# Peptides against a protein of PDB entry 8RAJ: the designs that were tried, part 15

Target 1, 54 residues: chain A of PDB entry 8RAJ
Amino acid sequence: LPAENEDPDKAVVDLHRSPPKTKDPDLTPSGIIAKVKAGDMTQETARELLLAMR

## One batch from the design tools (peptide; aimed at target 1 I33 L50 R54)

Design b2_p19_6_s4 (made by RFdiffusion4, then SolubleMPNN; from b2_p19_6, 10 letters changed)
Fold by OpenDDE base, seed 5:
Structure b2_p19_6_s4 (fold): chain B 54 residues (1-54), chain A 19 residues (1-19)
Amino acid sequence: as target 1 above (54 residues)
Amino acid sequence: DAREAEFERYLEELDALPA
C-alpha cells in the first residue's frame, strides 16, 4: 500500500484561523512563497495570507 | 515603512510566479 505521505505536520493553512501564537516557519512570507513554488499553495491563497500578515 | 516595502517585494515575487 503506498504510504500515503499524509505528513500530519502539513500545516493546513486556514485563512480563517487566528494566526498561531507560535511562528510557523512554513507560514513566514518566504515559506508561503516556497509553498506556492512547490505547488502546495495557490497563488491567490498566498496573496491573501501575505496581505493579512502585512 | 520598511515592513510594508518587504511585503510588497514578496507580493511582486508572488505575482511573477505562474498562476
Scores: peptide ipSAE 0.603, ipTM 0.904, DockQ to the pose 0.687
OpenDDE base, seeds 1, 2, 3, 4: peptide ipSAE 0.602, 0.597, 0.599, 0.598; ipTM 0.904, 0.903, 0.903, 0.903

Design b2_p19_7 (made by RFdiffusion4)
Pose (drawn by RFdiffusion4):
Structure b2_p19_7 (pose): chain A 54 residues (1-54), chain P 19 residues (1-19)
Amino acid sequence: as target 1 above (54 residues)
Amino acid sequence: SAEAEAALEELEEMEEEAE
């Protein structure tokens, strides 16, 4: 509900910003398996990263 | 790489064991 909302002319275009990056671009396959074994990553995401590295 | 292929096989084995 638009109680005390911003101007109707589409002012203040500085919202919807994404959070900072929390990823590394390069890893060892052993490190991918270790992340799964530690429960810190899903087999889905791990397999996706290995398909990019093979 | 051979290491990445071996790691994919190990994930497949882990999936089969879980099933």

Design b2_p19_7_s1 (made by RFdiffusion4, then SolubleMPNN; from b2_p19_7, 5 letters changed)
Fold by OpenDDE base, seed 2:
Structure b2_p19_7_s1 (fold): chain B 54 residues (1-54), chain A 19 residues (1-19)
Amino acid sequence: as target 1 above (54 residues)
Amino acid sequence: SKEAEEALEELDEMEEKAK
């Protein structure tokens, strides 16, 4: 079975870091919601990130 | 941002359905 190359660049979202520059698809509002739906992010963490981006 | 606000609304709906 082809090993799904999990791209090791899981950008560690540091909640205390300045709002990520919109270049990382994982840190866009849609990317955040996708991570929550996948179980890769908690709703609490997602809320904090989205509030910082509002 | 508007996109962040829309995502917050979606998150609220997800939280409500999880209760």
Scores: peptide ipSAE 0.626, ipTM 0.908, DockQ to the pose 0.701
OpenDDE base, seeds 1, 3, 4, 5: peptide ipSAE 0.626, 0.627, 0.626, 0.620; ipTM 0.908, 0.908, 0.908, 0.907; seeds 1, 3, 4, 5 fail the geometry check

Design b2_p19_7_s2 (made by RFdiffusion4, then SolubleMPNN; from b2_p19_7, 5 letters changed)
Fold by OpenDDE base, seed 3:
Structure b2_p19_7_s2 (fold): chain B 54 residues (1-54), chain A 19 residues (1-19)
Amino acid sequence: as target 1 above (54 residues)
Amino acid sequence: SKEAEEALEELDEMEEAAK
């Protein structure tokens, strides 16, 4: 059975590598909140991203 | 940004509701 290589490279949002580009719809303020609500982002990471976008 | 400030307020409300 082909082991579905779950590519473990789920893009860890490295806050230090890429400044939050407002061009990613998933990294808009509303998109960040949506990810937190979905459990796909921690509140801490969300806060850091939003503070950088203020 | 204004949108980021509003989202920070929502995040604070979510944190308080989770406690």
Scores: peptide ipSAE 0.633, ipTM 0.912, DockQ to the pose 0.738; fails the geometry check
OpenDDE base, seeds 1, 2, 4, 5: peptide ipSAE 0.631, 0.626, 0.630, 0.626; ipTM 0.911, 0.911, 0.911, 0.911; seeds 1, 2, 4, 5 fail the geometry check

Design b2_p19_7_s3 (made by RFdiffusion4, then SolubleMPNN; from b2_p19_7, 5 letters changed)
Fold by OpenDDE base, seed 3:
Structure b2_p19_7_s3 (fold): chain B 54 residues (1-54), chain A 19 residues (1-19)
Amino acid sequence: as target 1 above (54 residues)
Amino acid sequence: SAEAEAALRELDEMERAAA
Protein backbone atom coordinates (compact mmCIF):
# COMPACT_ATOMS: atom_id res chain seq x y z
CA LEU B 1 0.00 0.00 0.00
CA PRO B 2 1.64 3.29 -0.95
CA ALA B 3 2.11 5.19 2.29
CA GLU B 4 0.05 8.30 1.77
CA ASN B 5 2.75 10.83 2.45
CA GLU B 6 0.47 13.09 4.35
CA ASP B 7 2.90 15.95 4.08
CA PRO B 8 2.94 16.93 7.76
CA ASP B 9 4.27 20.31 6.64
CA LYS B 10 0.83 21.63 6.02
CA ALA B 11 1.88 24.68 7.96
CA VAL B 12 -0.89 24.63 10.51
CA VAL B 13 -0.76 28.30 11.28
CA ASP B 14 -0.84 27.76 15.01
CA LEU B 15 -1.63 31.21 16.37
CA HIS B 16 0.16 30.20 19.56
CA ARG B 17 3.46 29.29 17.85
CA SER B 18 4.01 31.94 15.23
CA PRO B 19 2.86 35.47 15.82
CA PRO B 20 1.48 36.67 12.49
CA LYS B 21 4.64 37.78 10.75
CA THR B 22 3.31 40.64 8.61
CA LYS B 23 5.49 39.29 5.78
CA ASP B 24 3.59 36.08 5.15
CA PRO B 25 1.29 36.77 2.18
CA ASP B 26 -1.08 34.11 3.49
CA LEU B 27 -1.45 36.06 6.74
CA THR B 28 -2.34 39.42 5.21
CA PRO B 29 -5.92 40.58 5.83
CA SER B 30 -6.79 39.68 2.23
CA GLY B 31 -4.99 36.34 2.52
CA ILE B 32 -6.91 35.48 5.69
CA ILE B 33 -10.24 36.25 4.01
CA ALA B 34 -9.19 34.17 1.01
CA LYS B 35 -8.44 31.19 3.30
CA VAL B 36 -11.86 31.50 4.95
CA LYS B 37 -13.57 31.61 1.54
CA ALA B 38 -11.59 28.53 0.48
CA GLY B 39 -12.59 26.64 3.65
CA ASP B 40 -8.95 26.48 4.79
CA MET B 41 -9.54 28.66 7.87
CA THR B 42 -12.40 29.00 10.33
CA GLN B 43 -14.13 32.33 10.79
CA GLU B 44 -13.14 32.26 14.46
CA THR B 45 -9.43 31.88 13.72
CA ALA B 46 -9.67 34.55 11.04
CA ARG B 47 -11.33 36.95 13.48
CA GLU B 48 -8.60 36.43 16.08
CA LEU B 49 -5.86 37.03 13.51
CA LEU B 50 -7.51 40.14 12.10
CA LEU B 51 -8.12 41.61 15.56
CA ALA B 52 -4.42 41.18 16.35
CA MET B 53 -3.54 42.98 13.10
CA ARG B 54 -5.93 45.91 13.60
CA SER A 1 -4.80 48.51 10.55
CA ALA A 2 -7.38 49.93 8.15
CA GLU A 3 -6.96 46.79 6.01
CA ALA A 4 -7.62 44.53 8.99
CA GLU A 5 -10.71 46.58 9.91
CA ALA A 6 -12.03 46.26 6.35
CA ALA A 7 -11.41 42.50 6.44
CA LEU A 8 -13.26 42.24 9.78
CA ARG A 9 -16.28 43.92 8.16
CA GLU A 10 -16.10 41.45 5.26
CA LEU A 11 -15.89 38.58 7.76
CA ASP A 12 -18.99 39.90 9.55
CA GLU A 13 -20.84 40.00 6.23
CA MET A 14 -19.76 36.41 5.48
CA GLU A 15 -20.92 35.28 8.92
CA ARG A 16 -24.31 36.97 8.42
CA ALA A 17 -24.70 35.40 4.97
CA ALA A 18 -23.95 31.91 6.35
CA ALA A 19 -26.52 32.18 9.24
Scores: peptide ipSAE 0.643, ipTM 0.918, DockQ to the pose 0.743; fails the geometry check
OpenDDE base, seeds 1, 2, 4, 5: peptide ipSAE 0.638, 0.628, 0.637, 0.638; ipTM 0.918, 0.917, 0.917, 0.918; seeds 1, 2, 4, 5 fail the geometry check

Design b2_p19_7_s4 (made by RFdiffusion4, then SolubleMPNN; from b2_p19_7, 6 letters changed)
Fold by OpenDDE base, seed 3:
Structure b2_p19_7_s4 (fold): chain B 54 residues (1-54), chain A 19 residues (1-19)
Amino acid sequence: as target 1 above (54 residues)
Amino acid sequence: SPEAEAALEELDRMEAAAA
């Protein structure tokens, strides 16, 4: 079965394309931590985002 | 930001708990 169910709506947060918009609830510090806890974000990616926001 | 700093501290705790 072709692995075509790469859900295109996985917003691949291209860290190189868009600076973290402070207005995106998914990219707030709390939102980032919530994604890590849910297994939707790696700790490494979370660290990079948070370092850019401090 | 202070919120980002607090989140980094939480992330450090999560990393330590996963090790």
Scores: peptide ipSAE 0.640, ipTM 0.918, DockQ to the pose 0.754
OpenDDE base, seeds 1, 2, 4, 5: peptide ipSAE 0.634, 0.630, 0.634, 0.639; ipTM 0.918, 0.918, 0.918, 0.918; seeds 2, 4, 5 fail the geometry check

Design b2_p19_8 (made by RFdiffusion4)
Pose (drawn by RFdiffusion4):
Structure b2_p19_8 (pose): chain A 54 residues (1-54), chain P 19 residues (1-19)
Amino acid sequence: as target 1 above (54 residues)
Amino acid sequence: EEEELEEIEEYLWEVYNEP
């Protein structure tokens, strides 16, 4: 509900910003398996990263 | 639990070593 909403002419275009990056671009496959064994990553995401490194 | 971890390791290594 638009109580006290912004102007109707599409002012204040500075919203919807994404959070900062929390990823590394390069890893060892042993490190991928270690993240799964530690429960810190799913097999789905781990397999996706290994398919990009093989 | 150890067997399951070994199976997961083997699977991920097979996936990585595929051509």

Design b2_p19_8_s1 (made by RFdiffusion4, then SolubleMPNN; from b2_p19_8, 12 letters changed)
Fold by OpenDDE base, seed 3:
Structure b2_p19_8_s1 (fold): chain B 54 residues (1-54), chain A 19 residues (1-19)
Amino acid sequence: as target 1 above (54 residues)
Amino acid sequence: AAAEAERLEAELTALYNAP
C-alpha cells in the first residue's frame, strides 16, 4: 500500500497554541504576506500575526 | 489575481506600520 505521505510538516501556525516565533523566517512580515499571497494563510491570521509583531 | 494580491499586501503592510 503506498503510504500516502501526508506531509505532516504543514506546521499550521496556530496562534492560540504558541506566541509568534519572531525568528521563524516564514513568520516575518514579508513571509506572512507571501503566505497570504500564496493562499497558504488567511488574511485574518495574517492580521493577527502582524499586529502581534508590533 | 495579481491586483488583489497587491491590494492585500498594501493593506497588511499599512496595518503592520500603523502607529
Scores: peptide ipSAE 0.308, ipTM 0.782, DockQ to the pose 0.723
OpenDDE base, seeds 1, 2, 4, 5: peptide ipSAE 0.307, 0.307, 0.292, 0.291; ipTM 0.790, 0.788, 0.779, 0.776; seed 4 fails the geometry check

Design b2_p19_8_s2 (made by RFdiffusion4, then SolubleMPNN; from b2_p19_8, 10 letters changed)
Fold by OpenDDE base, seed 5:
Structure b2_p19_8_s2 (fold): chain B 54 residues (1-54), chain A 19 residues (1-19)
Amino acid sequence: as target 1 above (54 residues)
Amino acid sequence: DEERLRELEEELRAVFEAP
């Protein structure tokens, strides 16, 4: 079984980079909310990401 | 969709207002 090496360093969304059109579920609005609920993302970061999707 | 973003901002607000 290929261990999905989810490189934890790839989950750092650079807020200053235009959101890649990545099908990354973690970059979806619902994924952002889920990360905030999990304590894995700050409110401010989530707000900035959601505003960048506007 | 601006409507979906508003719903998500409200959902976020509700998550943060929850103790």
Scores: peptide ipSAE 0.112, ipTM 0.651, DockQ to the pose 0.061
OpenDDE base, seeds 1, 2, 3, 4: peptide ipSAE 0.094, 0.093, 0.093, 0.095; ipTM 0.631, 0.631, 0.629, 0.632

Design b2_p19_8_s3 (made by RFdiffusion4, then SolubleMPNN; from b2_p19_8, 10 letters changed)
Fold by OpenDDE base, seed 3:
Order: sequence, then structure tokens, then C-alpha cells
Structure b2_p19_8_s3 (fold): chain B 54 residues (1-54), chain A 19 residues (1-19)
Amino acid sequence: as target 1 above (54 residues)
Amino acid sequence: DEARLAAIEKELTEIYNAP
């Protein structure tokens, strides 16, 4: 059975694609709260950030 | 504890949405 040559050319990661200026989802109020719930941020730090974004 | 996390989420949400 011929081994299907998986064409290795499909792995061209376009390194020149400017990442969309998507607001860092981690800096949204919901993202901050999610970090606290995950243990990646303290409640105090989250409080300060949320107050500054208000 | 899920109850603790829910309380934190509530507090932080209230802080952000406070008038």
C-alpha cells in the first residue's frame, strides 16, 4: 500500500500575520475574574485592576 | 470550594459595577 505522502508544505505558519489587536481577554473584567478563580491572580490585585478599569 | 469562588466573583463584579 503506498504510504500517503502527507504534504509537509501545510505547516507554513505565516509568521508575518499581525495578531489581531484583540483586547487581551485576560484584561477584561471577566478575564480578571477568571484568573482569580484559576488561582493565577489574587483577589486584592483583581480588585485594584477592576477599580482602575471602572 | 465553589462557594468561595462564587462569593469572590460576586464581590469583584459588584466592585466593578458599583455606581
Scores: peptide ipSAE 0.520, ipTM 0.879, DockQ to the pose 0.681
OpenDDE base, seeds 1, 2, 4, 5: peptide ipSAE 0.508, 0.516, 0.516, 0.508; ipTM 0.875, 0.877, 0.877, 0.875

Design b2_p19_8_s4 (made by RFdiffusion4, then SolubleMPNN; from b2_p19_8, 10 letters changed)
Fold by OpenDDE base, seed 3:
Structure b2_p19_8_s4 (fold): chain B 54 residues (1-54), chain A 19 residues (1-19)
Amino acid sequence: as target 1 above (54 residues)
Amino acid sequence: DEERQRELEEELTALYNAP
């Protein structure tokens, strides 16, 4: 009897996964602060963005 | 400098949360 190696790597791509709510994590207050810490944003730009979001 | 990064985070957080 040939052992049917059912390759269990059927990654069921759930096509019904609601698109991640595009709260761009980079535009949240926490995301802005994280970018400044990473050196990817200036403190001035972060200040302006945070003030505009308040 | 971890201290500078903490101070920056505190300032920006305080600015956003300021009434």
Scores: peptide ipSAE 0.267, ipTM 0.768, DockQ to the pose 0.697
OpenDDE base, seeds 1, 2, 4, 5: peptide ipSAE 0.265, 0.232, 0.258, 0.262; ipTM 0.768, 0.759, 0.762, 0.762

## One batch from the design tools (peptide; aimed at target 1 P29 S30 Q43 L51)

Design b2_p20_1 (made by RFdiffusion4)
Pose (drawn by RFdiffusion4):
Structure b2_p20_1 (pose): chain A 54 residues (1-54), chain P 20 residues (1-20)
Amino acid sequence: as target 1 above (54 residues)
Amino acid sequence: SSELTEEAEEALEELDEMEE
């Protein structure tokens, strides 16, 4: 509900920003398996990363 | 590299075995 909303002319275009990056671009396959064995990553995401490294 | 490709294939096989 638009109580005390911004101007109707589409002012203040500085919202919807993403959070900072929390990823590394390069890893060892052994490190991928270790992340799964530690419960810190899903087999889905791990397999996706290995398909990009093979 | 060849060594990294072999290691990545082994890691994919290990994930498949876990799934099974």

Design b2_p20_1_s1 (made by RFdiffusion4, then SolubleMPNN; from b2_p20_1, 10 letters changed)
Fold by OpenDDE base, seed 2:
Structure b2_p20_1_s1 (fold): chain B 54 residues (1-54), chain A 20 residues (1-20)
Amino acid sequence: as target 1 above (54 residues)
Amino acid sequence: SAARRAAAEAALEELDALEA
């Protein structure tokens, strides 16, 4: 399958690769929800990130 | 922080509502 050209402008969040930065607005709880609503983050990834912050 | 934990919990609830 052709590698889906990931949008180079898309912020990739990988909790398994690096811990989330607490000061990154894209990784705040509200920022995570905003990304999900925008379709820029999967619900699964959002759940993993939020659980780690709890 | 406590504030972040509280916000994360609230966000999880919102996420659950989006999944429903």
Scores: peptide ipSAE 0.626, ipTM 0.918, DockQ to the pose 0.656
OpenDDE base, seeds 1, 3, 4, 5: peptide ipSAE 0.625, 0.626, 0.626, 0.626; ipTM 0.918, 0.918, 0.918, 0.918

Design b2_p20_1_s2 (made by RFdiffusion4, then SolubleMPNN; from b2_p20_1 with S2E L4R T5K E6R E17R)
Fold by OpenDDE base, seed 4:
Structure b2_p20_1_s2 (fold): chain B 54 residues (1-54), chain A 20 residues (1-20)
Amino acid sequence: as target 1 above (54 residues)
Amino acid sequence: SEERKREAEEALEELDRMEE
């Protein structure tokens, strides 16, 4: 029987690693503006997201 | 966060300037 390649990329959830506060830079006010400037987000979507953060 | 609210307000003002 072919040994199932256990993909060793089981991300060892280091329980002692504080979950990276993935401050998703894309979900900060500055990150939203940066996406608009890059053309990766519409002004309307950016406005809605920013209003929800206010 | 009051900081995030302030940053969001400043970003809304920046968006308004981009619409002109």
Scores: peptide ipSAE 0.623, ipTM 0.911, DockQ to the pose 0.647
OpenDDE base, seeds 1, 2, 3, 5: peptide ipSAE 0.607, 0.600, 0.603, 0.603; ipTM 0.910, 0.909, 0.909, 0.909

Design b2_p20_1_s3 (made by RFdiffusion4, then SolubleMPNN; from b2_p20_1, 7 letters changed)
Fold by OpenDDE base, seed 2:
Structure b2_p20_1_s3 (fold): chain B 54 residues (1-54), chain A 20 residues (1-20)
Amino acid sequence: as target 1 above (54 residues)
Amino acid sequence: SAEKKEAAEKALEELDELEA
């Protein structure tokens, strides 16, 4: 299988760049609400997670 | 984070509206 040419310009990992704060979108308040609206999370679970973040 | 706490509080309010 042809090796997917990873664009070499994207491979420049600036080692000195603070790791992008990977805000796990799944663990943000907005991400939680989005999951509830999508039916991917129960309201009860969302409530518990959000209360823990308060 | 204070911002995360505030966002969580707003999200709880939104969640309450969804539960009604």
Scores: peptide ipSAE 0.616, ipTM 0.907, DockQ to the pose 0.610
OpenDDE base, seeds 1, 3, 4, 5: peptide ipSAE 0.605, 0.614, 0.615, 0.599; ipTM 0.905, 0.906, 0.906, 0.904

Design b2_p20_1_s4 (made by RFdiffusion4, then SolubleMPNN; from b2_p20_1, 7 letters changed)
Fold by OpenDDE base, seed 1:
Order: sequence, then C-alpha cells, then structure tokens
Structure b2_p20_1_s4 (fold): chain B 54 residues (1-54), chain A 20 residues (1-20)
Amino acid sequence: as target 1 above (54 residues)
Amino acid sequence: SKKRKEEAEKALKELDEMEA
C-alpha cells in the first residue's frame, strides 16, 4: 500500500502541535465546521479550536 | 480579529446543534 504520504501540507490541526506558521484557511471557523461535516475532524477537536478562537 | 471571534461564536452554536 503506498504509504499515504500524509501531504505535509495537510495542516494536521493538532492543538498540541506548534501553531501552524501559515494561516491555513482550513483553520477558519467555517473551515473547521466544514471538516467536521466531512468527517475529517472530530467534534471535540473542533470545539477546542473554536473555543481558542473566541 | 473581531470578525474571527464572531465567526467562532457562530460556529460553536452550529457545533452544539450537531451534537443535539
């Protein structure tokens, strides 16, 4: 199986990881919600990210 | 950003609705 080279450009939004230096558009509130709806992010992670933005 | 804070608050409400 080709190791899915996790495209390093996929901003793994890890709250515990160093804040991405690049303003990832996926880190917008709307982008976060979109990821949750797509099943690409847990609701828990989304909540934590959004709370940090408030 | 004030705008981002407002959007985050709105998104949190939307997230709460998904959990209900």
Scores: peptide ipSAE 0.619, ipTM 0.916, DockQ to the pose 0.642
OpenDDE base, seeds 2, 3, 4, 5: peptide ipSAE 0.614, 0.614, 0.615, 0.615; ipTM 0.916, 0.916, 0.916, 0.916

Design b2_p20_2_s1 (made by RFdiffusion4, then SolubleMPNN; its pose is not in this set)
Fold by OpenDDE base, seed 4:
Structure b2_p20_2_s1 (fold): chain B 54 residues (1-54), chain A 20 residues (1-20)
Amino acid sequence: as target 1 above (54 residues)
Amino acid sequence: PSPEKKREAEEALEELDKLE
């Protein structure tokens, strides 16, 4: 069986690294508008997401 | 959602309407 070379460098969960506040900028109202302006999101999808945040 | 997020969502809906 090929030994899955689990790259050991992924295992350093720095416990002192403040959990990345992945404020997914993409899920903020401003991030949604930015995606629409970039053409990465439809206006309809943006409207539905923003209405759900209201 | 926080009252701030609700306001930001409402402002973003107004901005979205201006893109049409």
Scores: peptide ipSAE 0.610, ipTM 0.909, DockQ to the pose 0.601
OpenDDE base, seeds 1, 2, 3, 5: peptide ipSAE 0.606, 0.610, 0.598, 0.599; ipTM 0.909, 0.909, 0.906, 0.905

Design b2_p20_2_s2 (made by RFdiffusion4, then SolubleMPNN; its pose is not in this set)
Fold by OpenDDE base, seed 1:
Structure b2_p20_2_s2 (fold): chain B 54 residues (1-54), chain A 20 residues (1-20)
Amino acid sequence: as target 1 above (54 residues)
Amino acid sequence: PSPEKKEEAERALEYLDELE
């Protein structure tokens, strides 16, 4: 069986890799508007969330 | 909150008002 040349360099944990900033896209102003347009959020709820972000 | 985020939220509120 051909030995899969696993590049050992892929196992190098980049210690300097910034933690994934899990920006919940659904909590951005644009994400909120997108949810309203999709019918997944009421306009009133969106207004309250956006006012809190102002 | 970043001033840029506040401005984005304000623009989103204006847009939300236009959707009514």
Scores: peptide ipSAE 0.576, ipTM 0.897, DockQ to the pose 0.577
OpenDDE base, seeds 2, 3, 4, 5: peptide ipSAE 0.562, 0.574, 0.560, 0.561; ipTM 0.892, 0.894, 0.891, 0.892

Design b2_p20_2_s3 (made by RFdiffusion4, then SolubleMPNN; its pose is not in this set)
Fold by OpenDDE base, seed 1:
Structure b2_p20_2_s3 (fold): chain B 54 residues (1-54), chain A 20 residues (1-20)
Amino acid sequence: as target 1 above (54 residues)
Amino acid sequence: PSPEKKREAERALEELDKLE
């Protein structure tokens, strides 16, 4: 039976795999709160965004 | 928005009001 030489080099990490389009993570309510706690968003802006989600 | 997302937003508003 022919030993199929599995070429180990076919782990070509396709470096050209477009990074998954980081869909702007839909700012979830939890994500908004996390940004406020991190100081990356004002409480006012967070309030406006959350009110718009109601 | 789904009823779930609305409830999450309401809970997040309540949490936000507790942040100084």
Scores: peptide ipSAE 0.613, ipTM 0.909, DockQ to the pose 0.581
OpenDDE base, seeds 2, 3, 4, 5: peptide ipSAE 0.611, 0.612, 0.612, 0.601; ipTM 0.909, 0.910, 0.910, 0.907

Design b2_p20_2_s4 (made by RFdiffusion4, then SolubleMPNN; its pose is not in this set)
Fold by OpenDDE base, seed 3:
Structure b2_p20_2_s4 (fold): chain B 54 residues (1-54), chain A 20 residues (1-20)
Amino acid sequence: as target 1 above (54 residues)
Amino acid sequence: PSPEKKEEAEKALEELDALE
C-alpha cells in the first residue's frame, strides 16, 4: 500500500506575510459558501448575505 | 445586481441548504 506520506512540512504558513489587507473580498456567492464550509461564517449569516444578493 | 449574480446567489442558497 503506498503510504501517501503527505509531508506535513509544506503547510509552512508564512506568518511573516503581512495579512493581506482583506479587501473585503467581493463576497461572491461561492466565497460565502467557502467561508461556511471553512467554519468562518455561520449558515445564518451566509443565508442573509445570499438573500440580499438575490 | 446582475442577473448572473442573482442566479449564482440562488445556486449558492441551494448549496447552503444541502450543507444542513
Scores: peptide ipSAE 0.600, ipTM 0.903, DockQ to the pose 0.569
OpenDDE base, seeds 1, 2, 4, 5: peptide ipSAE 0.598, 0.600, 0.600, 0.588; ipTM 0.902, 0.903, 0.903, 0.900

Design b2_p20_3 (made by RFdiffusion4)
Pose (drawn by RFdiffusion4):
Structure b2_p20_3 (pose): chain A 54 residues (1-54), chain P 20 residues (1-20)
Amino acid sequence: as target 1 above (54 residues)
Amino acid sequence: AAEERREEAEAALEELASMP
């Protein structure tokens, strides 16, 4: 509900910003398996990263 | 070194497929 909403002319275009990056671009396959064994990553995401590295 | 890394990545996919 638009109680005390911004102007109707589409002012203040500085919202919807994403959070900072929390990823590394390069890893060892052994490190991928270690992340799964530690429970810190799913087999889905781990397999996706290994398919990009093979 | 690139071939060794590819073989390790393939072996890691096989290991991951065998995990519960």

Design b2_p20_3_s1 (made by RFdiffusion4, then SolubleMPNN; from b2_p20_3, 8 letters changed)
Fold by OpenDDE base, seed 4:
Structure b2_p20_3_s1 (fold): chain B 54 residues (1-54), chain A 20 residues (1-20)
Amino acid sequence: as target 1 above (54 residues)
Amino acid sequence: MEEKRKKEAEKALEELDAMP
């Protein structure tokens, strides 16, 4: 039975991929508030994140 | 840069405290 060649191509973490400058708009104070209003974040988690930015 | 984020975070905390 031919050994299934596990495709080694899935392990190429492209180290040259510039870290996505995900300016995650979601990590801005305004983005946090927008997530709370959308129901995607709790008020408690939002408070903790905003306090850490102060 | 840091002072702007602090001020925006403070304003966002005030907005969060005004939410029901």
Scores: peptide ipSAE 0.631, ipTM 0.913, DockQ to the pose 0.662
OpenDDE base, seeds 1, 2, 3, 5: peptide ipSAE 0.614, 0.630, 0.615, 0.611; ipTM 0.910, 0.911, 0.910, 0.910; seed 1 fails the geometry check

Design b2_p20_3_s2 (made by RFdiffusion4, then SolubleMPNN; from b2_p20_3, 6 letters changed)
Fold by OpenDDE base, seed 4:
Structure b2_p20_3_s2 (fold): chain B 54 residues (1-54), chain A 20 residues (1-20)
Amino acid sequence: as target 1 above (54 residues)
Amino acid sequence: MEEERRREAERALEELDAMP
């Protein structure tokens, strides 16, 4: 039976890798407003997120 | 950076309050 070499190189999350500064454009004030305009976010949810950034 | 985000969030709240 061929040994299934399941490659153990499943991404060691390098704890020393500074969390990617994913400026998630989606989590910026402008990205939140863009989602509301697109209908992808409610005005209420957008308001709560923006107030938490204030 | 935090102060800039704060100012952007404030402007975005004003834009949100102006939406119909």
Scores: peptide ipSAE 0.639, ipTM 0.917, DockQ to the pose 0.609
OpenDDE base, seeds 1, 2, 3, 5: peptide ipSAE 0.619, 0.621, 0.618, 0.618; ipTM 0.915, 0.916, 0.915, 0.915

Design b2_p20_3_s3 (made by RFdiffusion4, then SolubleMPNN; from b2_p20_3, 7 letters changed)
Fold by OpenDDE base, seed 4:
Structure b2_p20_3_s3 (fold): chain B 54 residues (1-54), chain A 20 residues (1-20)
Amino acid sequence: as target 1 above (54 residues)
Amino acid sequence: MEEERRRAAEEALEELDAMP
């Protein structure tokens, strides 16, 4: 029985896929503050994210 | 772009420090 050809096409990380310009509005300074106010993010996590943008 | 993000992050840190 011929060995099932493991389809090598599943390993093409398309390096030419432009990184999704996820302007995640959620990762803007204002979006982070909005998530904290909504209770969707802790103040500590927000502080760490904002410090990394400084 | 980077400087605007830095400024907005500084302002957001001040807002965060004002939260109870």
Scores: peptide ipSAE 0.647, ipTM 0.921, DockQ to the pose 0.631
OpenDDE base, seeds 1, 2, 3, 5: peptide ipSAE 0.629, 0.629, 0.630, 0.630; ipTM 0.919, 0.919, 0.919, 0.919

Design b2_p20_3_s4 (made by RFdiffusion4, then SolubleMPNN; from b2_p20_3, 6 letters changed)
Fold by OpenDDE base, seed 1:
Structure b2_p20_3_s4 (fold): chain B 54 residues (1-54), chain A 20 residues (1-20)
Amino acid sequence: as target 1 above (54 residues)
Amino acid sequence: SAEARKEAAERALEELDSMP
């Protein structure tokens, strides 16, 4: 019977892992432009977001 | 920096206004 060696050590939540500073790349000016070019954001929505960052 | 984001946003607006 294959013993499922569930290696319990992979569940070590590294408590020292700095919270991912999710700098959502989508909230950067360059990320916004990239989304528009990809068709994932309208130019109008991008304009509003960029104006709020000015 | 907030200032660096502002400057990048201004450039991105110019790029956006140049898109067809």
Scores: peptide ipSAE 0.654, ipTM 0.928, DockQ to the pose 0.591
OpenDDE base, seeds 2, 3, 4, 5: peptide ipSAE 0.640, 0.653, 0.637, 0.637; ipTM 0.926, 0.928, 0.926, 0.926

Design b2_p20_4 (made by RFdiffusion4)
Pose (drawn by RFdiffusion4):
Structure b2_p20_4 (pose): chain A 54 residues (1-54), chain P 20 residues (1-20)
Amino acid sequence: as target 1 above (54 residues)
Amino acid sequence: EEEEEEKIAEEAIEKWDEEE
């Protein structure tokens, strides 16, 4: 509900910003398996990263 | 070392595909 909402002319275009990056661009396959064994990553995401590195 | 890591990646992919 638009109680005390911003102007109707589409002012203040500085919202919807994404959070900072929390990823590394390069890893060892052994490190991918270790992340799964530690429960810190799903087999889905791990397999996706290995398909990009093979 | 690089060849070992490549093999590990292939084996891990095959193992998880077979599980599915």

Design b2_p20_4_s1 (made by RFdiffusion4, then SolubleMPNN; from b2_p20_4, 14 letters changed)
Fold by OpenDDE base, seed 4:
Formats: C-alpha cells, sequence, structure tokens
Structure b2_p20_4_s1 (fold): chain B 54 residues (1-54), chain A 20 residues (1-20)
C-alpha cells in the first residue's frame, strides 16, 4: 500500500512531547536543516526544535 | 555526539537568525 498521505499537517512535532528516543533522522539537527532547505519545515519550527535540543 | 549536535543546533540557529 503506498504510504501516500502523511498529511504534512499531522507531522506537527509536538514540542511538548518528550523527544522521541527514536534516532529519527528527521529530528536530528541535520534532519531539521534538511527539511528547512527542502521547504518541508518552517524556520520557526526548526528554531523551536533546535532550542529544545539544547 | 551530544556536543556536536548542540554545536550544529547553535550554528544552524545563528544562520537562520541571519536570514530574517
Amino acid sequence: as target 1 above (54 residues)
Amino acid sequence: KRAEEEELARKTLEELEKKE
């Protein structure tokens, strides 16, 4: 079954959710940068995520 | 690894803040 329809609106990374202990490549600083460069993440969301990693 | 991730996060934030 094609996994077509991850609603981009359901990828609301709940910043209040404990960072998933999953090595999600998309939640690494490099993954966040890649998403911003691709236009898949806003600069503000990236800022908040990167701040939560400090 | 954590220090490298924190440094990358800091550098990225600084780059993003310069583009506004």
Scores: peptide ipSAE 0.215, ipTM 0.764, DockQ to the pose 0.607
OpenDDE base, seeds 1, 2, 3, 5: peptide ipSAE 0.207, 0.208, 0.212, 0.208; ipTM 0.760, 0.759, 0.764, 0.760

Design b2_p20_4_s2 (made by RFdiffusion4, then SolubleMPNN; from b2_p20_4, 15 letters changed)
Fold by OpenDDE base, seed 3:
Structure b2_p20_4_s2 (fold): chain B 54 residues (1-54), chain A 20 residues (1-20)
Amino acid sequence: as target 1 above (54 residues)
Amino acid sequence: SAAAEQELADRFLEALDAAE
């Protein structure tokens, strides 16, 4: 059975990378807030991301 | 719109700060 090596590194949101003008809907304020409400993102991570988007 | 997203971000940040 091929072990799906879920590369754990693919999920590292580099918080220190200047937010690319990401057309990623998951990195819009709405997308971030939705993830927090779903329990898929911490409030701290959301704060950092939203502050960096100013 | 970008302005609406920024307003949403600002209100959410205010809510997070008030919850601490």
Scores: peptide ipSAE 0.569, ipTM 0.892, DockQ to the pose 0.656
OpenDDE base, seeds 1, 2, 4, 5: peptide ipSAE 0.555, 0.568, 0.568, 0.568; ipTM 0.891, 0.892, 0.891, 0.892

